# Peptides against a protein of PDB entry 7BDX, part 335

Target 1, 212 residues: chain A of PDB entry 7BDX
Amino acid sequence: EMGAAACTLLWGVSSSEEVVKAILGGDKALKFFSITGQTMESFVKSLDGDVQELDSDESQFVFALAGIVTNVAAIACGREFLVNSSRVLLDTILQLLGDLKPGQCTKLKVLMLMSLYNVSINLKGLKYISESPGFIPLLWWLLSDPDAEVCLHVLRLVQSVVLEPEVFSKSASEFRSSLPLQRILAMSKSRNPRLQTAAQELLEDLRTLEHN

## One batch from the design tools (peptide; made by RFdiffusion4, then SolubleMPNN)

Design b2_p30_3_s3 (from b2_p30_3, 17 letters changed)
Fold by OpenDDE base, seed 3:
Structure b2_p30_3_s3 (fold): chain B 212 residues (1-212), chain C 212 residues (1-212), chain A 30 residues (1-30)
Amino acid sequence: as target 1 above (212 residues)
Amino acid sequence: as target 1 above (212 residues)
Amino acid sequence: SEEERRLQAQVEALRNLAAKKEEVIKALKE
């Protein structure tokens, strides 16, 4: 309970750039983000058994951790820290996104995808995550999620890859061969306006790349 | 481990007034400080058995919690919050200071005494803690501590009481009758310059009040 | 010492008072 409350407060205040700088400027940052990855991994591995209530202290604790990572990744110095000093955490997030079933832990998936998207704002971060083994299959696995918010954040991450020629050129063949075009087309007709727009924009970007 | 890391980071960033305002402006503050008191109490009660290593994750967790309370109390809005909405936490801190033996958990005592001193900057806070049953006996119990830093912060808190005529007038008779003058005189001869100065100033303040 | 015993008795009285306050606060939430 106390851990969840502390992490929740830290999550809330980490929306400030100055707080992110204060977190990262300390000697405790490396240890904190190392244990963060381990804690998130332990939580996801525990889900294979008992249906943990989504509102449990443990769930809230892990959500707050994922939220902190997202807020850190939203800031330039935070992205630099994650990409240079916490790559294991990025690998863990990618792994956990693969380990979770479609429709499972939607809120956690959204936060993890938001963190990866924020990391993708940095070209070095985008290169690192996109060159991760199984990255493209992972994106398509995540696009099979029934949740519109999960799918939205997957499409945003896919768009970040597509908009970077240096990154897209390395994966273009695999992207084209595995692209769930029918699923993306279905999302472009969604009643969710954010999902609809993201799918339409991605389809336009992909068409532009086929003509070049 | 993760809880200790999260609380340690929250402690570090809570040195900022803007972070304290962000903590208190949220709907989670009441719950956090309620659980903080319970967690600190549970830790101190657990010490009656096994010699917990001072460097344990649990110890670091509780130190960080006490540090957060101290940093919140350092700010005007934080003092107002503690005195108006978290009085139970103040009562818990007073209780825990009484439950700990002289020489036991020195670092925790220092942080708790710093928090009480910061609360005492507010007249309403000073009234609340000084009117707590057994407050004066508690100060004398704490002055029996062999640690110079504990004794320093006790003397600072005593001085806050003595410098407020409205508060001191209510306890003046009990203060004079129970005051360990020989112990304070011994501290005024300490090799620790901070302790020496605090004891000398308090003795001067007390002498001034006896002549009026 | 007799003084230490007196201080310890006062600390015990404080513990008892704190416990009573917690019971009242719990009853107000229910």
Scores: peptide ipSAE 0.017, ipTM 0.692, DockQ to the pose 0.026
Fold by OpenDDE base, seed 1:
Structure b2_p30_3_s3 (fold): chain B 212 residues (1-212), chain C 212 residues (1-212), chain A 30 residues (1-30)
Amino acid sequence: as target 1 above (212 residues)
Amino acid sequence: as target 1 above (212 residues)
Amino acid sequence: SEEERRLQAQVEALRNLAAKKEEVIKALKE
C-alpha cells in the first residue's frame, strides 16, 4: 500500500520538467529505473495464472512506474537519459508489450506505448526502438488489440517511424509487406474520433511515401 | 526494494517548495500522509523483537517517509496542511518519539524532531504539539539520548517553546519544575560545538525569562 | 574527555529517571 502511494505521488509530481531534472540529477536515478523494469516484468509474469484484479495495489504501483517513465521521456534530458543509460528498461517495455495478449492490461499498454512514443521524439531513441528485433511484428500484434486507446498509441508510434525517412528507408520493404492495411482502414472508420483521425493521417502519409 | 527507491526519490525532490505544493495540491496527499503514520508506527513496533539492521530496505523506506514529512513541514503551506489535515501524523510522531529508547533509531529520531521543529514555526503548530499530553515528559525522555544530534534537535524544539510567550506562559511552571537543567548544563560543556551553542543559548533564554 | 565521561554519567542517570517517567508518558498519551 505505502509503496503504491509514494509511487503515485512521484508520478504526479513528475509531470513537471523541474522534477524530472531533479530525479535525473540525483545518484538514485540509475537504480530506480533498473528496478522499475524488473518490477514491471515481475508483475506481467504474475498475470499468466492469477487473475490479478486490475485495481490491486500492485497494479496501481506498476501503472505509476510506467507513468513516471512516460513523464521522464516527455522531456529532452529524460529521453537522453533513457536512450543512453537505461536501454534495458526500453528493451523490457518492448518485451512486455509483446508478452501481453490483446485486451490484457490495457492501461499499462497505453502508458508503455506513450513512453515509447515520447522516446521516439529523439532520433537516437527512434532508431533504437525501431531497430529492436521483432519491432514490426510487435506493432501488428499490438494493432490486434480490441481497445481503441491502445490502437491509437500504436498508430502514433507507427507514424513516428513513417515520418522519419532515415529510419523508414531501412525497414520500408518489411513494413509494406506486413502492414495490416485492412485493420488500419477499419480504424479510419471508427466512431472514436481520435482513432479515426490517427488512422486517416497514417494512411495519407503512407500513400505519399508510395508515390515518392 | 522498489518502494524504498520510489520513496527515496520523492524525498529528494520534496526539498523543492514547488514539489511540496504539487504533492499537497493533489488528491492523493491525505491518503499518503495517513498511511505514512501507520507505516512508521508499524516499523517502530517491529523493533522490540527483531534487531532490524539499521541498513534494511524497510529502515531506508521509513527514513525517506520521515524526510518527506520534514521537507513538507519546512514550507508554510505544508505546515498548514499538517496542522489542519494531518494531526494524526503529528500525534504518531510524538508517540513514536516516546516509544523509542535512548540510543534507538537515532536517524529516525532526528528526522522526526526536525519535522516537529518545522511545524513549531507555525504558532498553531507550536500550540498543538506543546499542548499534547506528556509533551514535557517526552522532552525529558528525548534529552536522555546519548546521541548529540538527537539532543541538539530536542534543544531547538525546547527553544521554540521558550521563545513564544503565549505558549510558554501556559506551561512555564511545569516546564521549570521538570526541565533537566543539569543535563542541559552538561550539554553546554559538550565538545560538539553545535550542541554546546544550542544548550548555551537555551540557558540564556531561560535565565532571561526568570528575571522577567 | 572528562567532560564526555561526565556527560555519559549524567545520561545514564537520566536514563534511569526516564525509564520511570516512561509509564507516565504512556499514561498521559492514552
Scores: peptide ipSAE 0.051, ipTM 0.689, DockQ to the pose 0.018
Fold by OpenDDE base, seed 2:
Structure b2_p30_3_s3 (fold): chain B 212 residues (1-212), chain C 212 residues (1-212), chain A 30 residues (1-30)
Amino acid sequence: as target 1 above (212 residues)
Amino acid sequence: as target 1 above (212 residues)
Amino acid sequence: SEEERRLQAQVEALRNLAAKKEEVIKALKE
């Protein structure tokens, strides 16, 4: 309980750039993010396919951790830190996204995807995550999620790749061959306006790349 | 481990007034400080007279919690919050200071005493803690501590009472009868310059009050 | 209510502190 409460408060205050700088300026940042990855991994492994009550102290704790990572990644110096000093955490997040089943731990998935998207704002971060083994198959796995918010954040991440020619060129053949175009087209007709717009924009970006 | 790491980071960032405001502005502050008191109490009860390794994750966790309370109490709005909304925590801190033996959990005692001193900067806080059952005996108990830093912070708290006539007048008779004057005189000869000065100043303040 | 629980906890905490007064006084006499 206390850990969850403390992490939740830390998550809340980490929305501040100055707090992110304070976290990173301390000698404890590396250890904290290392343990973060381990804790998240342990949690996901403990799910054993059962829908743990999302409201457990453990769930709230891990949710807060993912939120902290997301907030750190939202700041330029935080992205630099993650890409340079916490690559294992990024790998862990990618792994966990693969380990979770469609519809499982939706809120956690959203935060993890948001963190990856925020990392992708940095070209070095985008390169790192996109070059991860199985990245493209993982994207399509995640797009099979029934949750609109999960799918939205996957589409945003895909768009980050597509909008960076240096990255997209490396994966263009695999992307074109495996792209679930019908799924994205279906999302472009979603009742969720955010999902609809994201899918439409991605489809337009892809069309533009085919004509070039 | 993760809880201790998170709390330690939260403690570090809570040195900022803006972070304190952010903590207090959230809907989770009350719950957090409630659980804080419970956690600290549970820790102290678990000591069962054994010197737990001060370096345990649990010790670090509780240390960080006490640090957070101290930092909150260092800010005017934080003092107001503690006195108005977290009195149970203040009572818990007083209780824990009474439960700990001389020489036991020195670092924790110091932080708890610092928090009480910071609260005493607010007249309402000073009144509240000084009117707590057994407050004066507790001060004498704490002054029996062999640790100079513990004694220093007790002397500072005593000085806060003495310098407030409205508070001191209520307890003046009990203070005069129970004050370990010889112990304070001994402290005025301490090799620790901070302790020496604090004891000398308190003795001067007491003399001034006797002549009035 | 949460407020009532807090009030009860405060009363209990105060009682605990009061009980300790006697212990502290005894300890100081020894």
Scores: peptide ipSAE 0.073, ipTM 0.702, DockQ to the pose 0.023
Fold by OpenDDE base, seed 4:
Structure b2_p30_3_s3 (fold): chain B 212 residues (1-212), chain C 212 residues (1-212), chain A 30 residues (1-30)
Amino acid sequence: as target 1 above (212 residues)
Amino acid sequence: as target 1 above (212 residues)
Amino acid sequence: SEEERRLQAQVEALRNLAAKKEEVIKALKE
């Protein structure tokens, strides 16, 4: 209980850039983010058996952790830190996104995807994420999620790849061959306006790249 | 481990006034500080049997909690919050200071005493603390500590009482009768310059009050 | 630095104490 409460407060305050700088300026940042990855992994591994109540202290704790990572990644120095010093955490997030089934841990997926998107704002971060083993299959696995918010954040991450020529050129063949075009088209017709817009924009960006 | 790490980071960032405001502006502050008291109490109660290694995750966690309370109490709105909404935590801190033996949990005592001192900056806080059952005996118990830093922070808290006429007048008789003058005199001769100065100042303040 | 902020908080607490001392001294002189 106390750990979850403390972590939740840390999540809340980490929305401030100054707090992110304070977190990273300490000698404990490396250890914290290392253990964060381990904790998130342990949580996801525990789901295969028990209906962990979404409202458990453990779930709340993991959500807060993912939220902290997201907020850190929202800041330039935070992105640099994650890409330079906490690559294992990024690898863990990618792995966990793969380990979770469609519809499973929706809130956690959203937070993790938001963190990856934030990391992708840096070219170095985008390169690191996109060059991760199984990244493209992972995107399509995540797009199979029934949750509109999960899919929205996947589409945003895909868009980050598509909009970076240096990154897209390396993966273009695999990307084109595995693109769930019908799924994205279905999303462009979604009743969710945010999802609809994101899917439409991505489809337009993809069409532009086919003509060039 | 993760809880201690998160709490330690929260402690670090709580040195900022803006972070304290952010903590208190949330709907979770009340719950957090309530659980903080319970957690600290549980830790102290566990000490009667096991040589809890000072370097344990639990110890670090409790230190961080006490540090957060101290940092919150350093801010005007934080003091107001503690005195108005978290009195149970203040009572717990007072109780724990009484439950700990001389020389036991020195670092925790220091942090708790610092928090009480910070609360005592507000007249309302000072009144609340000083009117707590056994407050005067508690001060003398704490002054028996062999640790100079503990004694220093006790003397500072005593000084807060002495320097507030409205508070001191209510307790003056008991304060004078129970005052370990010989102990304070011994502290005024301490090799620790900070302790020496604090003891000297307190003795001067007490003498001034005897002549008026 | 974090240490500087802790020191500043301590200094501020000390300033508040000093202000209280001055008020008490002033009240004792009145």
Scores: peptide ipSAE 0.010, ipTM 0.656, DockQ to the pose 0.014

Design b2_p30_4_s1
Fold by OpenDDE base, seed 2:
Structure b2_p30_4_s1 (fold): chain B 212 residues (1-212), chain C 212 residues (1-212), chain A 30 residues (1-30)
Amino acid sequence: as target 1 above (212 residues)
Amino acid sequence: as target 1 above (212 residues)
Amino acid sequence: SEKKKKEEQIKLALEALDKSIEAMEKKLAE
């Protein structure tokens, strides 16, 4: 309870760039983000294959941790810290996104996908996560999620890869051969306007790359 | 471990006025400070009369909580929040300072005394804590501590009462009758320069009030 | 009393935090 309350307050204030700089400027940041990865992994392993999202203090604590990582990754110095000093945490987030079933822990998946998207704004971060083993299969596994918000953030992460020629050129053959085009086309007809727009933009970007 | 790490980061960033405003501007502040009081009380009750300060994750967590309260009380809006919305936490801090033995939990006592001193900068806060049952006996109990830093912060809190005529006039008779003058005189001859100065200033303030 | 239930919930949450700490310490000792 108290740890979750403190972590939730830290999550809220970490939306400020100055707070992110203060967190990272201390000697405690490395230990904090190392323990964050371990805590998130332990939580996901405890879910015994249950598909329902937990509404508990433990789940709230893990959501706050994922939210802090997302807010840190929203800032340039935070991205530089994560991609240089906390790669194990990024590996953990990628692994947990693969371990979770479709529809399982929707809010946590959204926060983790938002963190990876924010990391992908840094070219070093985008290179690191996109060169991770099984990254493309992971994107398509996540795009099978029934939740529109999960699918939206997967499409945004796919777009970050597609819009960076230096990164996309390395995986273009695998990307084209495994692309779930029918799924993306179905999303472009979604009643959710954010999902619809993201799917349409990605389809336009892919069409532009096929003509180049 | 993770809760203590998150709370320690929150403590560090709460030194900023903008972070204190962000903590208090959310709907979670009341719950956080309520749980803070309960957590601190549970920790002190667990000490089984042991005089040694614990160097544990639990003690670090409680130190971080007391540090957050101190940093919140350093800001005008934080003092206003504590004295209007979290009086139970102030009552808890006063009670815990009475429950701890001389030399027990020195760092925690210093943090709690610093929080009360910061609260005492607000006239509403000074009135509230000084009108608490047994406040004057508590000051003299705390002044019996063998630690120079504990005694320093007690003398600072005593000075806050003495320098406010509206507050001091209500307790002046009890204050004069129970004043440990020999103890304060001994502190004015301390080899600790901060303790020496605080004791000398308080003796000057008391002499000025006896002539008025 | 509702106060005792909250104290017990805090104790359980602290115990769960302690168990998570112990589980992490056990994993670090392995």
Scores: peptide ipSAE 0.000, ipTM 0.652, DockQ to the pose 0.062
Fold by OpenDDE base, seed 5:
Structure b2_p30_4_s1 (fold): chain B 212 residues (1-212), chain C 212 residues (1-212), chain A 30 residues (1-30)
Amino acid sequence: as target 1 above (212 residues)
Amino acid sequence: as target 1 above (212 residues)
Amino acid sequence: SEKKKKEEQIKLALEALDKSIEAMEKKLAE
């Protein structure tokens, strides 16, 4: 209980850029993010295939951790720190997103995807995550999720790849050969306006790339 | 481990007034400080009479909690919150200081004493803690500690009482009858300059009160 | 140059994607 409460407060205050700078300026940042990855991994391994998201202190604690990572990645110095000094955490997030089944831990998936999107704002961050083994298959695995918010954040991450020529060029062959176009087209017809727009924009970006 | 790391980061960032305001402005503050008191109490009860301070994740976690309370009490709105909405936590800190033996959990004692001193900056806070049952005996119990830093922070708290006429008048009879004058005089001859100065200043303040 | 070869491979792969999109749009229009 106490750990979840403390971590939830830290998540809330980490929305401030000055707090992110203070977290990273301390000598405890590396240890914190190392243990963060391990804790998230332990939680996901404990789920015994249950598709329902747990409403427990442990779940709340892991959500707060993922939220802290997201808030750190929203800041330029935070992205630099994650990409340079906490790559193991990024690798862990990518692995955990692959280990989770469609419909499983939806809120955690969204927070992890938001953290990866924030990391992708930096070219170095985008390069690192997109060059990770199995990144393209992972995107399509996640895009198979029934949850509109999971799919939205996957589409945003795909868009970040597509809009960066230096990154897209390296993965273009695999990307095109495996693109779940029918799924993206189905999303462009979604009643969810955010998902609909993101899918339409991605389809337009893909068309623009093909005409160039 | 993760709880201690998260709480340690929260302790570090809580040195900022803006972070304290953010902690208290959230809907989680009351729950956090309630569980904080319970966690500190559980830790102290687990010490089985060992006089040595534990170097464990649990100890570090409790130190961070005490540090957060100290940082909150350093801010005007934090003192107001503690005195108005978290009196149970203040009562718990006073109880725990009584439950600890001389030489036991020195760092925790210092942090708890610092929190009480910060609370004492407000007249309402000083009134609340000084009117607590057994407050004067508790001060003398703590002043029997062999640790110079514990004794220093006790002397500072005693000075806060002595310098506030409205508070000192209510406790003056008990205070004068139980004052460990020989112990304070011994501290005024300490090789620790901070302890020496604090003891000398307190003796001067006491002399000034007796001439008035 | 190696850079030009990569750009050409990208262009070819993009053309293949367009054909796939067109084929799918045609299938959805049916």
Scores: peptide ipSAE 0.009, ipTM 0.680, DockQ to the pose 0.013; fails the geometry check
Fold by OpenDDE base, seed 3:
Structure b2_p30_4_s1 (fold): chain B 212 residues (1-212), chain C 212 residues (1-212), chain A 30 residues (1-30)
Amino acid sequence: as target 1 above (212 residues)
Amino acid sequence: as target 1 above (212 residues)
Amino acid sequence: SEKKKKEEQIKLALEALDKSIEAMEKKLAE
């Protein structure tokens, strides 16, 4: 209980750039993010056994941790830290997103995807995550999620790959051959305005790349 | 482990006034400080049984919690919050300071005393803690501590009582009758400059009150 | 072992995607 409350408060205040700088300016940052990855991994591995209530203290704790990572990744120095000094955490997030089934842990998936998107703002970060083994299949696995918010953040991450020629060129063949076009087309007709727009924009970006 | 790391980071960033305002501006502050008091109480109650290693994750967690309370109390709005909305936490801190033996949990005692001193900057806070049952005996119990840093913070808290006529007048008879004058005189001869100065200043303030 | 687990996850992902597409196509034909 107390740990979840403390992490939740830390999550809330980490929305400030100055707080992110303060977190990272300390010698404790490396240890914190290392343990964060391990804690998130342990939580996800526990889900196969017992139906952990999504509202448990443990769930709230992990959500707060994912929220902290997201907020850190929103700041330039935070992205630099994650990409240079906390790559294992990024690898863990990618692995956990692959281990979770469609519809499982929706809130956690959203936060993890937001963190990856924020990391993708940095070209070095985008290169790192996109060159991870099975990255393209992972995107399509995540796009199979029934949740519109998960799919929205997947599409945003896909768009950040597509919009970066140096990254897209390396995966273009695999991307084109495995693209779930029918799924994206269906999303472009969604009643969710945010999902609809993101799918339409991605389809337009992809069409532009086919003509060039 | 993870909880202690998160609380330690929250403690570090709570040294900022803006972070304290952000913590208190949320609807989660009441719950956090309520659980904080309970957690600290549970920890201190566990000390009578097993020699908990002072370097345990649990100890570090409780120290971080006490540090957060101290940093909150350092800010005007934080004092207002504690005195108005978190009195149970103040009562808990007073109780825990009484339950701990001389030389036991020195670091925790220092942090708790710092928090009470910070609360005492507010006249309403000083009134509240000084009117708590057994407050004067508690100060002398704490002044029996062999640790110079504990004694320093006790003397600072005593001084804040003595310097406030409205508070001192209510306890002046008990204070004068129970004052460990020989102990304070010994501290005024300490090799610790901070302790020496605090004891000398308090003795001067007390002499001024005897002549008025 | 980890490589095999990843290959199996990819296979499961593709199967889930195919089922999702089929379910959408069925709704659009309705």
Scores: peptide ipSAE 0.015, ipTM 0.689, DockQ to the pose 0.029
Fold by OpenDDE base, seed 1:
Structure b2_p30_4_s1 (fold): chain B 212 residues (1-212), chain C 212 residues (1-212), chain A 30 residues (1-30)
Amino acid sequence: as target 1 above (212 residues)
Amino acid sequence: as target 1 above (212 residues)
Amino acid sequence: SEKKKKEEQIKLALEALDKSIEAMEKKLAE
């Protein structure tokens, strides 16, 4: 309980760039982010195939941890820290997103996807995550989620890959051959305006790349 | 382990006034400070008469909690929050300082005493803690500690009471009748220069009040 | 390798989803 409360407060204040700099400037940051991945992994393993989101102090604690990582990745020095000093955490987030079933831990998936999107703002971060083994299949697995917010954040991450020629060129063949075009087209007709717009923009960018 | 890491980071960043304002401006602050007292009390009760300081993740977690309270109390809005909305936490800190034996949990005692001293900067805070039942006996109990840093922070808190006429006048008779003058005189001869100075200044202020 | 097993599980899950989407599209066309 107290751990969840402390971590929730740390998440809230980490929305400030100065707080992120203070966290990363301390000698405790490396230990914190090393244990974060282990804690998130332990939580996901404890779900034992349950597809429903758990309403518990443990769940809230892990959501706060994922939120902290997201807020750190929103800042340039935070992205640099994650890609240089906490690659194991990024690998863990990618792995956990693959281990979660469609409809399972929706809030956690959104936070983890937001963190990966924020890391993708840097070319070095985008290269690192997109060159991860099974990254393209993972995107399509996550795009299979029934939740519109999960799908929205997957589409935003796919957009980051498509809009970077140096990264997209390396995987363009695999991307084109495995693209769930019908699923993305269905999302472009969604009643959710954010999901609809994200799917339409991605389809336009993909069409532009086919003509080039 | 992860709770201690998160709480330690929150402690570190709470040294900033803007971070304290962000913590208190959130809807999670009340819950955090309500659970803080319970967590600290649970820890002290778990010591089962052990006079030695425990080197554990639990100890580090409780030290971080006490450090957060100290940093919050260092700020004007934080003092106002504690005295208006978290009086139960202040009562718990006073109780725990009475429950700990001389030489037991020295670092925790120092942090708790620093928090009470910071609260005493406000007249409302000083009135609240000094009017607490058994406050004067508690000060003398804590001044019996073999640790120089514990005794230093007790003397600073006593100084805050002595220097406020509106507060000191209410307890002056009890204070004069129970004052461990020989102990304070012994501290004024300490080889620790901070303890020596604090004891000398307190003795000078007490002499000034006897002549008025 | 554990990695290949996971890639295969992801592939199977994607195939199952495609079937589910096709079934849902059929129901909506219905």
Scores: peptide ipSAE 0.024, ipTM 0.692, DockQ to the pose 0.028; fails the geometry check

